# Designs tried in a protein design run: peptides against a protein of PDB entry 5D63. Part 39

Target 1, 292 residues: chain A of PDB entry 5D63
Amino acid sequence: SLRRGIYHIENAGVPSAIDLKDGSSSDGTPIVGWQFTPDTINWHQLWLAEPIPNVADTFTLCNLFSGTYMDLYNGSSEAGTAVNGWQGTAFTTNPHQLWTIKKSSDGTSYKIQNYGSKTFVDLVNGDSSDGAKIAGWTGTWDEGNPHQKWYFNRMSVSSAEAQAAIARNPHIHGTYRGYILDGEYLVLPNATFTQIWKDSGLPGSKWREQIYDCDDFAIAMKAAVGKWGADSWKANGFAIFCGVMLGVNKAGDAAHAYNFTLTKDHADIVFFEPQNGGYLNDIGYDSYMAFY

## One batch from the design tools (peptide; made by RFdiffusion4, then SolubleMPNN)

Design b1_p11_6_s3 (from b1_p11_6, 5 letters changed)
Fold by OpenDDE base, seed 5:
Structure b1_p11_6_s3 (fold): chain B 292 residues (1-292), chain A 11 residues (1-11)
Amino acid sequence: as target 1 above (292 residues)
Amino acid sequence: SLASELWQALK
């Protein structure tokens, strides 16, 4: 079954993603097919899937940018019914905003069925053009029609997944203690992570004894990422992944504070030095404490 | 620093 998380939802037939047009939070904003760029933040194309308790395979889909929800207009079962962004809540009972999401017959893609109407989210005519209509359309779970099949590219990790990635890294000290601050984390591409670092002013900041040393840099980076997240996204229920680590060198006579994020495949961590913006697989320290 | 102080306490 689909796990709670943030997804980039891509059509199985053409290189088009489910896009909330202009990222607008207005009720009735069209959800459309739109091109995307891999390994980047596709701002209007990220959806937080929140599973509904006690309703099998059923979710709300909150647009990360707008904070509005995928909504089948009037819950109509008519083929061609508009799918729009609309105000809502994560655990709504409004069937217009409840989506049953299960694997398609190909075992890789998903189909998205409106809970009430039993119609499916359809990229109309498989149109790959920007702004192509996405609508509710008649269908069945076993059909192979790629217009109604979607890949759910996971863009986030759970705290458990992050914890596991840390645990298998070779640069973790035996005394390691980790503190998990949130439940779900959007994982940024390095380019975005770096841009946040640049925008924070940290590249122009100089190490100064005590007054602005390693922990100041690391905390400032985390604060910058947190603020970026709060300022960039209207949805709730997730955080932006940016960890702080405290580490000790092999000799045990020097300590350092630094950041870390997750690799593209979410399976490992990569260390980030906020004093110079570098990414390293080995920062020269073994982490004895982290919070993220 | 926090890193140094905490290490001294926890090692």
Scores: peptide ipSAE 0.359, ipTM 0.923, DockQ to the pose 0.866
Fold by OpenDDE base, seed 4:
Structure b1_p11_6_s3 (fold): chain B 292 residues (1-292), chain A 11 residues (1-11)
Amino acid sequence: as target 1 above (292 residues)
Amino acid sequence: SLASELWQALK
């Protein structure tokens, strides 16, 4: 079954993703096919899938940018019915905004069925053009039509997944204690993470004894990422991944504060030095405490 | 620093 999380949803037939046009929060904003760039933030193309309790394989899909929800217009079962962004809530009972999402017959892609109408999200004519219509369309779960098949590329991790990634890292002290602040985390590409670092002013900040030392740098980066998240996205129920670690060297006579994020495949952590913007697999310290 | 103080407290 599909896990709660943030997904980039890509058509199985053509290089097109499900896009909320202009990221607009207006009711009735078209959801369309649009090109995307791998390993970047595709701002209008991220969807938070929230599972509905006690309704198997059924979700709301909240656009991360607009905070609005995928909505089948009037819940109509007619082929060609528009799929739009519309105001809603994560646990709505409105069947226009409830989507049953299960694996297609190929075992890799998913199909997205409206709970009420039983029609499927369809990239009309498989059109790869920017702005191509996405609509509800008749179909079945076992059909191989790529117009109705979608890859759900996970762009977030749960706190448990992050915890597991940390546990696999060799630079964790035996006394390690982690503190989990949120439940789901959007994982940024390094380029975006670095840009936030640059925009924070930290590159121009100077290490100063006590008044602005390693703790200040690491906390400032965490705060900058948090603010970036709050200022960038209208959806709720997730955070932006940026950890703070406190570590000790092998000799046990020096300590350091630094940041960390997740690798592209979300399987490992990588350390980030906020004093110089560097990414390191080994920062020279073993973490005894983290919060993220 | 926080890093040093907490290390001392935890070891």
Scores: peptide ipSAE 0.352, ipTM 0.921, DockQ to the pose 0.858
Fold by OpenDDE base, seed 1:
Structure b1_p11_6_s3 (fold): chain B 292 residues (1-292), chain A 11 residues (1-11)
Amino acid sequence: as target 1 above (292 residues)
Amino acid sequence: SLASELWQALK
């Protein structure tokens, strides 16, 4: 079963992703195939999948950038029916915006079936060109047509997954208490995380006793990431992952505040020193408190 | 700092 989360959805046949054209929030904006760059933020190609309670394997798909939803035009079952962005809500009952998402016969990719029409999201003709049509098309769950098979690459973690990653880390103090601020977190590539750090002005900030010390740096980074998220994305129901930790050294006589994020595979945390922009597996402190 | 203050409270 597909988990709630943010996904980059890539065609199984060609290097094309499901893209909301120009990230436009206008009703009827075409959803198209478009090239993508691995390990980057593909701005118009991220989709928040929200599971519908009591409807098995069924979701709405909200474009992270526009805040609009994947919509089968008029809910038509005709092959070639346009799939567009359209205003909606996460828990809509509109079958034009409800998608049953299950594994394909190959066991790795998914198929995306409109709940009402029972047609499938199809990269028409397997066209790999930018702007290629994506449409509803007839199909079955068991056929192997790559035009209708999609890899769901998860770009986010749940709070539980983040909690588990923290729990596995060896640099956690026995008194550790974590405070979870949100439910789902977009995990940024380090390059993006670093760019936010740069844009915040922190690289030019000077450590000063009391007035701007470790706490200020760590909180400023958290705030910068939060603001970046709010300014960048129109969808709701997720946050950008950036944690704050308070840690103590082995001797127990020095404390530090720092940040942390998740590794690319989302299985581990990596510490981030906001005073110098460094990523470390060992920052020299054991965390006794975190909020993220 | 917050880090030091909270640690003192917890230890």
Scores: peptide ipSAE 0.356, ipTM 0.923, DockQ to the pose 0.879
Fold by OpenDDE base, seed 3:
Structure b1_p11_6_s3 (fold): chain B 292 residues (1-292), chain A 11 residues (1-11)
Amino acid sequence: as target 1 above (292 residues)
Amino acid sequence: SLASELWQALK
């Protein structure tokens, strides 16, 4: 079963992703196939899948950027019916915006079926060009047509997954206490994380005893990421991953505040020093407290 | 600092 989360949805046949054209929030904005750049934020191509309670394998798909939802125009079952962005809510009863998402016959990709029409999201003719039409199209769950098969690449982690990644790290103190602030977290590429750090002004900030020391840097980075999230995305129901840790050295006579994020595969954490923008596997401290 | 203050509190 597909988990709640943020996904980059890529066609199984050609290197195209499901893209909301221009990231527009206008009702009726076309959803199209578009090229993507791996290991970057593909701004118009991220979708929050919200599972519908008591309806098996059925979701709404909210575009992170626009805050609008994937919508089959008029809920029509005709092949070639437009799929657009449209205003909605996460737990809508509108069948135009309800999508049953299950594994295809190949066991790796998914098919996306409109709950009402029973047609499938189709990259028309498998067209790999930017702006290629995505439409509802007749199909079956078991056929192998790559036009209707999609890889769901998860771009977020749950709080539980983040907690597990922290627990696996060797630089966690035995007294560790973690405080979870949100339920689902978009995990940023390091390049994006670094850019937020740069834009915050922290690279030009000087460590000063008490008045602007390690905790100030770490909190400022957390605040910068939070602000970036709020300013960048219109969808709700998720946060941007950026943790704050408090740690102690091996001797137990020095403490430090720093940040952390998740690795690309979401399996591990990596420490981030907001005083210099460095990523480290070992920052020289064992964390006894974190909030994220 | 916050880090030192909380560490002392845990001792």
Scores: peptide ipSAE 0.357, ipTM 0.921, DockQ to the pose 0.884

Design b1_p11_6_s4 (from b1_p11_6, 5 letters changed)
Fold by OpenDDE base, seed 5:
Structure b1_p11_6_s4 (fold): chain B 292 residues (1-292), chain A 11 residues (1-11)
Amino acid sequence: as target 1 above (292 residues)
Amino acid sequence: SLAQELWEKLK
């Protein structure tokens, strides 16, 4: 069963992702196939899947950038019916925006079926070109047609998953207390995380006793990421992952404040030193408190 | 710092 989360949705046949054209919030904006760059934020190609309570395997798909929802035009069952972005809500009853998402016959990819029409999201003719049509098309769950098979690459973690990643890290103090601020977190590539750090002005900031010390750096980084998230995305119901940790050295006589994020596979955390922009597996402190 | 202050209170 597909979990609630943010996904990059890639065609199983060609290197094309489901893209909301120009990231536009206008009703009727075409959803198209488009190329993507690995390990980057593909701005118009991220979708928040929200499971519908009491409706098995059924979701709304909200474009993270535009805040609009994947919508089958007029809910038509005709092959070739346009799939567009359209205003909506996460728990809508509009069958035009309800999608049953289950594993395909290959056990790895998914198929996306409109709840009402029972047609499937189809990369028409498997066209790999930018702007290729994505439409509702007739099909069955057991067909092997790659035009209708999609990989759901998870770009977010739940708070529980983040908590588990922290718990696995060897640099967590026995007295650790974690405070979870949100339920779902978009995990940024390091390059993006670093860029936010650069844009915040922190690289030019100097450590100064009391007036601007480790706490200030770590909090400033978290604030910068939070602001970046709010300014960048129109969808709600998720946060941008950026944690603050307070840690103590092995001797117990020195403490430090720093940041952390998740590794690419989301299985582990990596520490981030906001005073120099470094990523470290061992920052020299064991965390006794974190909030994220 | 916050880190030092909180550690002293929590240990």
Scores: peptide ipSAE 0.402, ipTM 0.933, DockQ to the pose 0.864
Fold by OpenDDE base, seed 2:
Structure b1_p11_6_s4 (fold): chain B 292 residues (1-292), chain A 11 residues (1-11)
Amino acid sequence: as target 1 above (292 residues)
Amino acid sequence: SLAQELWEKLK
């Protein structure tokens, strides 16, 4: 079953993603097919899938940018019914905004069925052009029609997944204590992470004894990422991944504060030195504490 | 630093 998380939803037939047009928060904003750039933030194309308790395989889909929800217009079962962004809540009972998402017959892609109408999210005619219509359309779970098949590219990790990634890293001290601050984390590409670092002013910041030392750098980076998240996205229920670690050297006589993020495959962590913007697999310290 | 202070307390 699909896990709660943030997804980039890509058509199985053509290189097109589910896009909220212009990222607009207005009710009735068209959801359309649009090109995307891999390994970048596709701003209008990220969707938070929130599972509905006690309703199998059923979710709301919140556009990360607009904070609005995928909505089948009037819940109509007519083929060609518009799919739009519309105000809503994560645990709504409005069947216009409830989507049953299960694996297609190919075992890799998903189909997205409106809970009420039982029609499927369809890239009309498989049109790969920017702005192509996405609509509710008749179909079955077993059909192989790529117009109704979607890859859910997971862009986030749960706190448990992050915890697991940390746990298998070789640079974790035996006394390690982790403190989880949120439940779901959007994982940024390094380029975006670095840009936030640059925009924070940290590259021009000077290490100063006590007044602005390693702690300040690491905390400032986390704060910058948090602020970036708050300023960039209207959806709630997730955070931007940026950890702070406190580590000790092998000799046990020096400690350091630094950041970390997750690798592209979300399986490992990589250390980030906020004093110079470097990414390292080994920062020379073993973490005895982290919060993220 | 926080890192040093906390380490000293925890070890």
Scores: peptide ipSAE 0.404, ipTM 0.933, DockQ to the pose 0.889
Fold by OpenDDE base, seed 4:
Structure b1_p11_6_s4 (fold): chain B 292 residues (1-292), chain A 11 residues (1-11)
Amino acid sequence: as target 1 above (292 residues)
Amino acid sequence: SLAQELWEKLK
């Protein structure tokens, strides 16, 4: 079954993603097909899938940017019914906003069925143009029409997944204690992570004994990422991944504070030195404590 | 620093 998380949802037939037009939070804002750029934040194309308790394979889909929900207009079963953004809640009982999401017959892509109407999210005519209509359309689970097949590319990790990535890293001290601050984390591309670092002013900050040392840099970076998240996204129920680590060198006579994020495949961590903006597989310290 | 202080307490 599909896990709770943030997804970039791409059509199986053409290079088009499910996009909330202009990221608008207005009720009735069209959801459309739109091109995307890999390894970037596609701002209007990220969806938080929240599983509905006791309803198998059924979710709400919250647009990360607008905080509104995917909504089948009037819940109509008529082919061509508009799919729009609309105000809602994660655990709504409104069948217009409930979507059953299961694997298609090809075993890789998913189909998105409205819970009430039993119609499917359809990229109309497989149109690859920006702004192409996405609508509810008749269909079946077993048919192979790529207009109704979608790849769910996971853009987030659970706290458990992050914990697992940390646990397999060779630069973790035997005394390691981790503290999990949130449940789900949007993982940023390095380019975005670096841009936040730049915008924070840290590149121009100077290490100074006690007054602004390694702890200050690492905490400032985490604060900058947190603020960026709060300012950028209207949806709730997730955080932006940026960890702080405290580590000790091999000799045990020097300690350092630094940041870390996850690799592109979310399987490993990479260390980030906020004093110079560098990404490192080995920062020269073994972490004995982290919070993220 | 926090890093050094906590290490001294936890090692």
Scores: peptide ipSAE 0.399, ipTM 0.933, DockQ to the pose 0.855
Fold by OpenDDE base, seed 3:
Structure b1_p11_6_s4 (fold): chain B 292 residues (1-292), chain A 11 residues (1-11)
Amino acid sequence: as target 1 above (292 residues)
Amino acid sequence: SLAQELWEKLK
């Protein structure tokens, strides 16, 4: 079963992703096929899948950028019915915005069926061009048509997954205590994480004894990421991953505050030194406390 | 620092 999370949804047949045109929050904004760049933030192509309680395999899909929801126009079962962005809520009862998402017959891709109409999200004619029509179309769950098959690339982690990644890292102190602040986290590429760091002014900040030392840098980075998240995305129900760690050296006589994020595969953490913008697998400290 | 303060209290 598909987990709650943020997904980049890519067609199984051509290198095209489900895109909300111009990221517009206007009702009726077309959802279209569009090219994407791997390992980057594809701003208009991220979707928060929220599972509907007591309705098996059924979700709303909220565009992360616009905060609007994937909507089958008038809930029509006619082939070629437009799929658009439309205002909504995560736990709506509107069948125009309810999508049953299950594995296709190939066991890797998913099909996206409108709950009401029973038609499927279709990249019309498998058109790989930017702006290609995405529509509701007749189909079956076992049909192999790649126009209706989609890869759901997970771009976020749950708090539990983040906790697990931390737990298997070798640089965690035996006394470690973690504090989880949110339930779901968008994981940023390092390039984006670094850009936030740069834009914060931290690269020009000088370490000063007590007045602006390691904890100030680490907290400032977390604050910068939090603000970036709030300023960049209209959707709610998720946070941007950026942790703060407090660690101690091997001798136990020196402590440090630093940041951390997750690796590309979300399986591990990587340490980030906000004083110089470096990513490290070993920062020279073992974490005894983190919040993220 | 926060890191040093908390560590000392947790020892």
Scores: peptide ipSAE 0.403, ipTM 0.933, DockQ to the pose 0.891

Design b1_p11_7_s1 (from b1_p11_7, 8 letters changed)
Fold by OpenDDE base, seed 5:
Structure b1_p11_7_s1 (fold): chain B 292 residues (1-292), chain A 11 residues (1-11)
Amino acid sequence: as target 1 above (292 residues)
Amino acid sequence: MPYKKIPVGSF
């Protein structure tokens, strides 16, 4: 079954993603097909899937940018019914905003069925153009029509997945203690992570003994990422991944504070040095504490 | 090379 998380939802037939037009939070904003760039944020094309308790395979889909929800207009079962962004809540009972999401017959893509109407989210005519209509359309679970098949590319990790990635890393001290601050984390592309670092002012910050040294750099980076998240996204129920670590060197006579993020496949961590913006597989320290 | 410190207190 589909896990709670943030997804980039791509059509199985053409290189088009489910896009909330202009990222607008206005009720009735069209959801459309739109081109995307791999390994980028794709701002208006991220959706938080929240599973509905005790309703099998059923979710709300919150647009990360606007904080509005995927909504089948009037819950109509007519083919061609608009799918729009609309105000809502994660655990709504409104069937216009409840979506049953299950694997298609190909075992890789998903189909998105409106809970009430039983129609499916359809990229009308498989149109790959920007602004192409996405609508509710008649269909069945077993049909192979690529207009109604979607890849759910997970852009986030759970706290458990992050914890597991840390546990697999060879640069963890025997005394390691981790503290999880949130439940679900959007994992940023390195380019975005680096841009936040640049915008934070850290590249121009001066290292000063104790008053502004490694821990200050690392915490400032985390604060910058947190603020970036708050300023960038209107949806709630997730954080932006940026960890802080304290580590000790192999000799045991020096310590360092640094950041870390996750690799693209979410299986491993990579260290980030906030003093110079570098990404490293080995920062020269073994972590005895992290919070993220 | 990142700057390092000796933490105040224990590791």
Scores: peptide ipSAE 0.027, ipTM 0.716, DockQ to the pose 0.404
Fold by OpenDDE base, seed 2:
Structure b1_p11_7_s1 (fold): chain B 292 residues (1-292), chain A 11 residues (1-11)
Amino acid sequence: as target 1 above (292 residues)
Amino acid sequence: MPYKKIPVGSF
């Protein structure tokens, strides 16, 4: 079953993603097909899937940028019914905003069925053009129509997944304690992570003994990422991944504070040095504490 | 235990 998380939702037939037009938070904003760029943020094309308790395979889909929800207009079962952004809540009972999401017959893609109407989210005519209509359309779960098949590219990790990634890293001290701050984390591409670092002013910050040293740099980076998240997205219920670690060197005579993020496949961590913006697989320290 | 914190590039 689909896990709670942030997804980039891509059509199985053409290189088009589910896009909230202009990222607008206005009720009735069209959801359309739109081109996307791999390994970028794709601002209007990220959706937080929140599972509905006790309703099998059923979710709300919150647009990360606008904070509005995928909504089948009037819940109509008519083919061609508009799918729009509309105000809502994560655990709504409004069937216009409840979506049953299960694997298609191909075992890789998903179909998105409106809970009430039983129609499916459809890229009309498989149109790959920017602004192509996405609508509710009649269909069946076993139908092979790529207009109604969607890849859910997971852009986030759960705290448990992050914890597991850390546990696999060889640069963890035997005394390590991790402290999880949130439940779900959007994982940024390195280019975005670096840009946040640049915009924070840290590249020009001066290391000063104790008063502004490694821990200050690391915490400042985390704060900058947090602010970027708050300023960039209107949806709630997730954080931006940026960890802080405290580590000790092999000799046991020096300590360091640094950041870390996740690799593209979310399986491993990579260390980030906030004093110089470097990404490293080995920062020269073994972590005895992290929070993220 | 307190450890010495040093800047990147320092030894």
Scores: peptide ipSAE 0.037, ipTM 0.746, DockQ to the pose 0.151
Fold by OpenDDE base, seed 3:
Structure b1_p11_7_s1 (fold): chain B 292 residues (1-292), chain A 11 residues (1-11)
Amino acid sequence: as target 1 above (292 residues)
Amino acid sequence: MPYKKIPVGSF
């Protein structure tokens, strides 16, 4: 079954993603096919899938940028019915905004069926052009039509997944205590993470003994990421991944405070030095405390 | 670039 999380949703037939036009929060904003750039944020193309309790394989899909929800216009079962962004809530009972998402016949892609109408999200004619119509269309679960098959590329991790990634890292002290602050985290590309760091002013900040040293840099980075998240996205129910660690060196006579994020495949953590913007697999310290 | 050197357990 599909896990709760943030997804980039790409057509199985052509290089097109499900895009909320202009990221607009207005009711009735078209959802369209649009080109995307791998390993980038793709701002208008991220969707938070929230599973509905006690309804098998059924979700709401919230656009991360607009905070609005994927909505089948009037819940109509007519082929060609518009799919739009519309105001809603994560656990709505409105069948226009409830989507049953299960594996297609190919076992890798998914189909997205409207709960009420039983029609499927369709990239009309498989059109790869920017702004191509996405609509509800008749279909079946076992049909091989690529217009109705979608890859769900996970862009987030749960707190449990993050915890597991940390636990696998060799630079964790035996006394380690981790503190989880949120439930689901958007994982940023390093380029975006670095840009937030640059925009924070930290590259120009002066290290000063005790008054503005490693812990100040690390906390400032986390604060900058938090604010970036709040300023960038209208959806709720997720955070932006940026951890803080305290570590001790092998000799046990020095300590440091630093940041960390997740690797692209979400399987591991990578350390980030907020004093110089460097990414390191080994920062020279073993973490005895983290919060994220 | 200087790093803070503090005893384990300090904040």
Scores: peptide ipSAE 0.038, ipTM 0.724, DockQ to the pose 0.424
Fold by OpenDDE base, seed 4:
Structure b1_p11_7_s1 (fold): chain B 292 residues (1-292), chain A 11 residues (1-11)
Amino acid sequence: as target 1 above (292 residues)
Amino acid sequence: MPYKKIPVGSF
């Protein structure tokens, strides 16, 4: 079954993603096919899938940018019915905004069926152009039509997945304690993470003994990421991944505070040095504490 | 015993 999380949803037939046009929060904003750039944020193309309790394989899909929900216009079962952004709530009972999402017959892609109408989210005519219509359309679960097949590229991790990635890292001290602050985390591309760092003013900040040293840099980076998240996205129920670690060197005579994020495949962590903006697989310290 | 914190250069 599909996990709760943030997804980039890509058509199985053409290089087009499900896009909320202009990221607008207005009711009735078209959801369209649009080109995307791999390993970037793709701002209007991220969707938080929230599973509905006690309704198998059924979700709401909240656009991360607008905070509005994928909505089948009037819940109509007519082929060609518009799919739009519309105000809603994560656990709505409105069948216009409830989507049953299960694997297609190919075992890799998913189909997205409206709970009420039983029609499927369809990239009309498989049109790869920017702004191509996405609509409800008749179909079946076993059809091979790529217009109705979607890859769900997971852009977030649960706190448990982050914990597992940390546990696999060799630079963890035997006394390590981790503290989980949130439940689901959008994982940023390094380019975005670096840009937040640049915009924070940290590159111009001076290390000063005790008054503004490693822990201040690391906490300032986390605060900058948190603020960036709050200022960038209207959806709720997720955080932006940015960890803080305290570590001790092998000799046990020096300590450091630093950041970390997840690798592209979400399987490992990479250390980030907020004093210089560097990414490192080995920062020279073993972590005895983290919060994220 | 507290650990000594050290600065990092612009590497």
Scores: peptide ipSAE 0.058, ipTM 0.752, DockQ to the pose 0.133

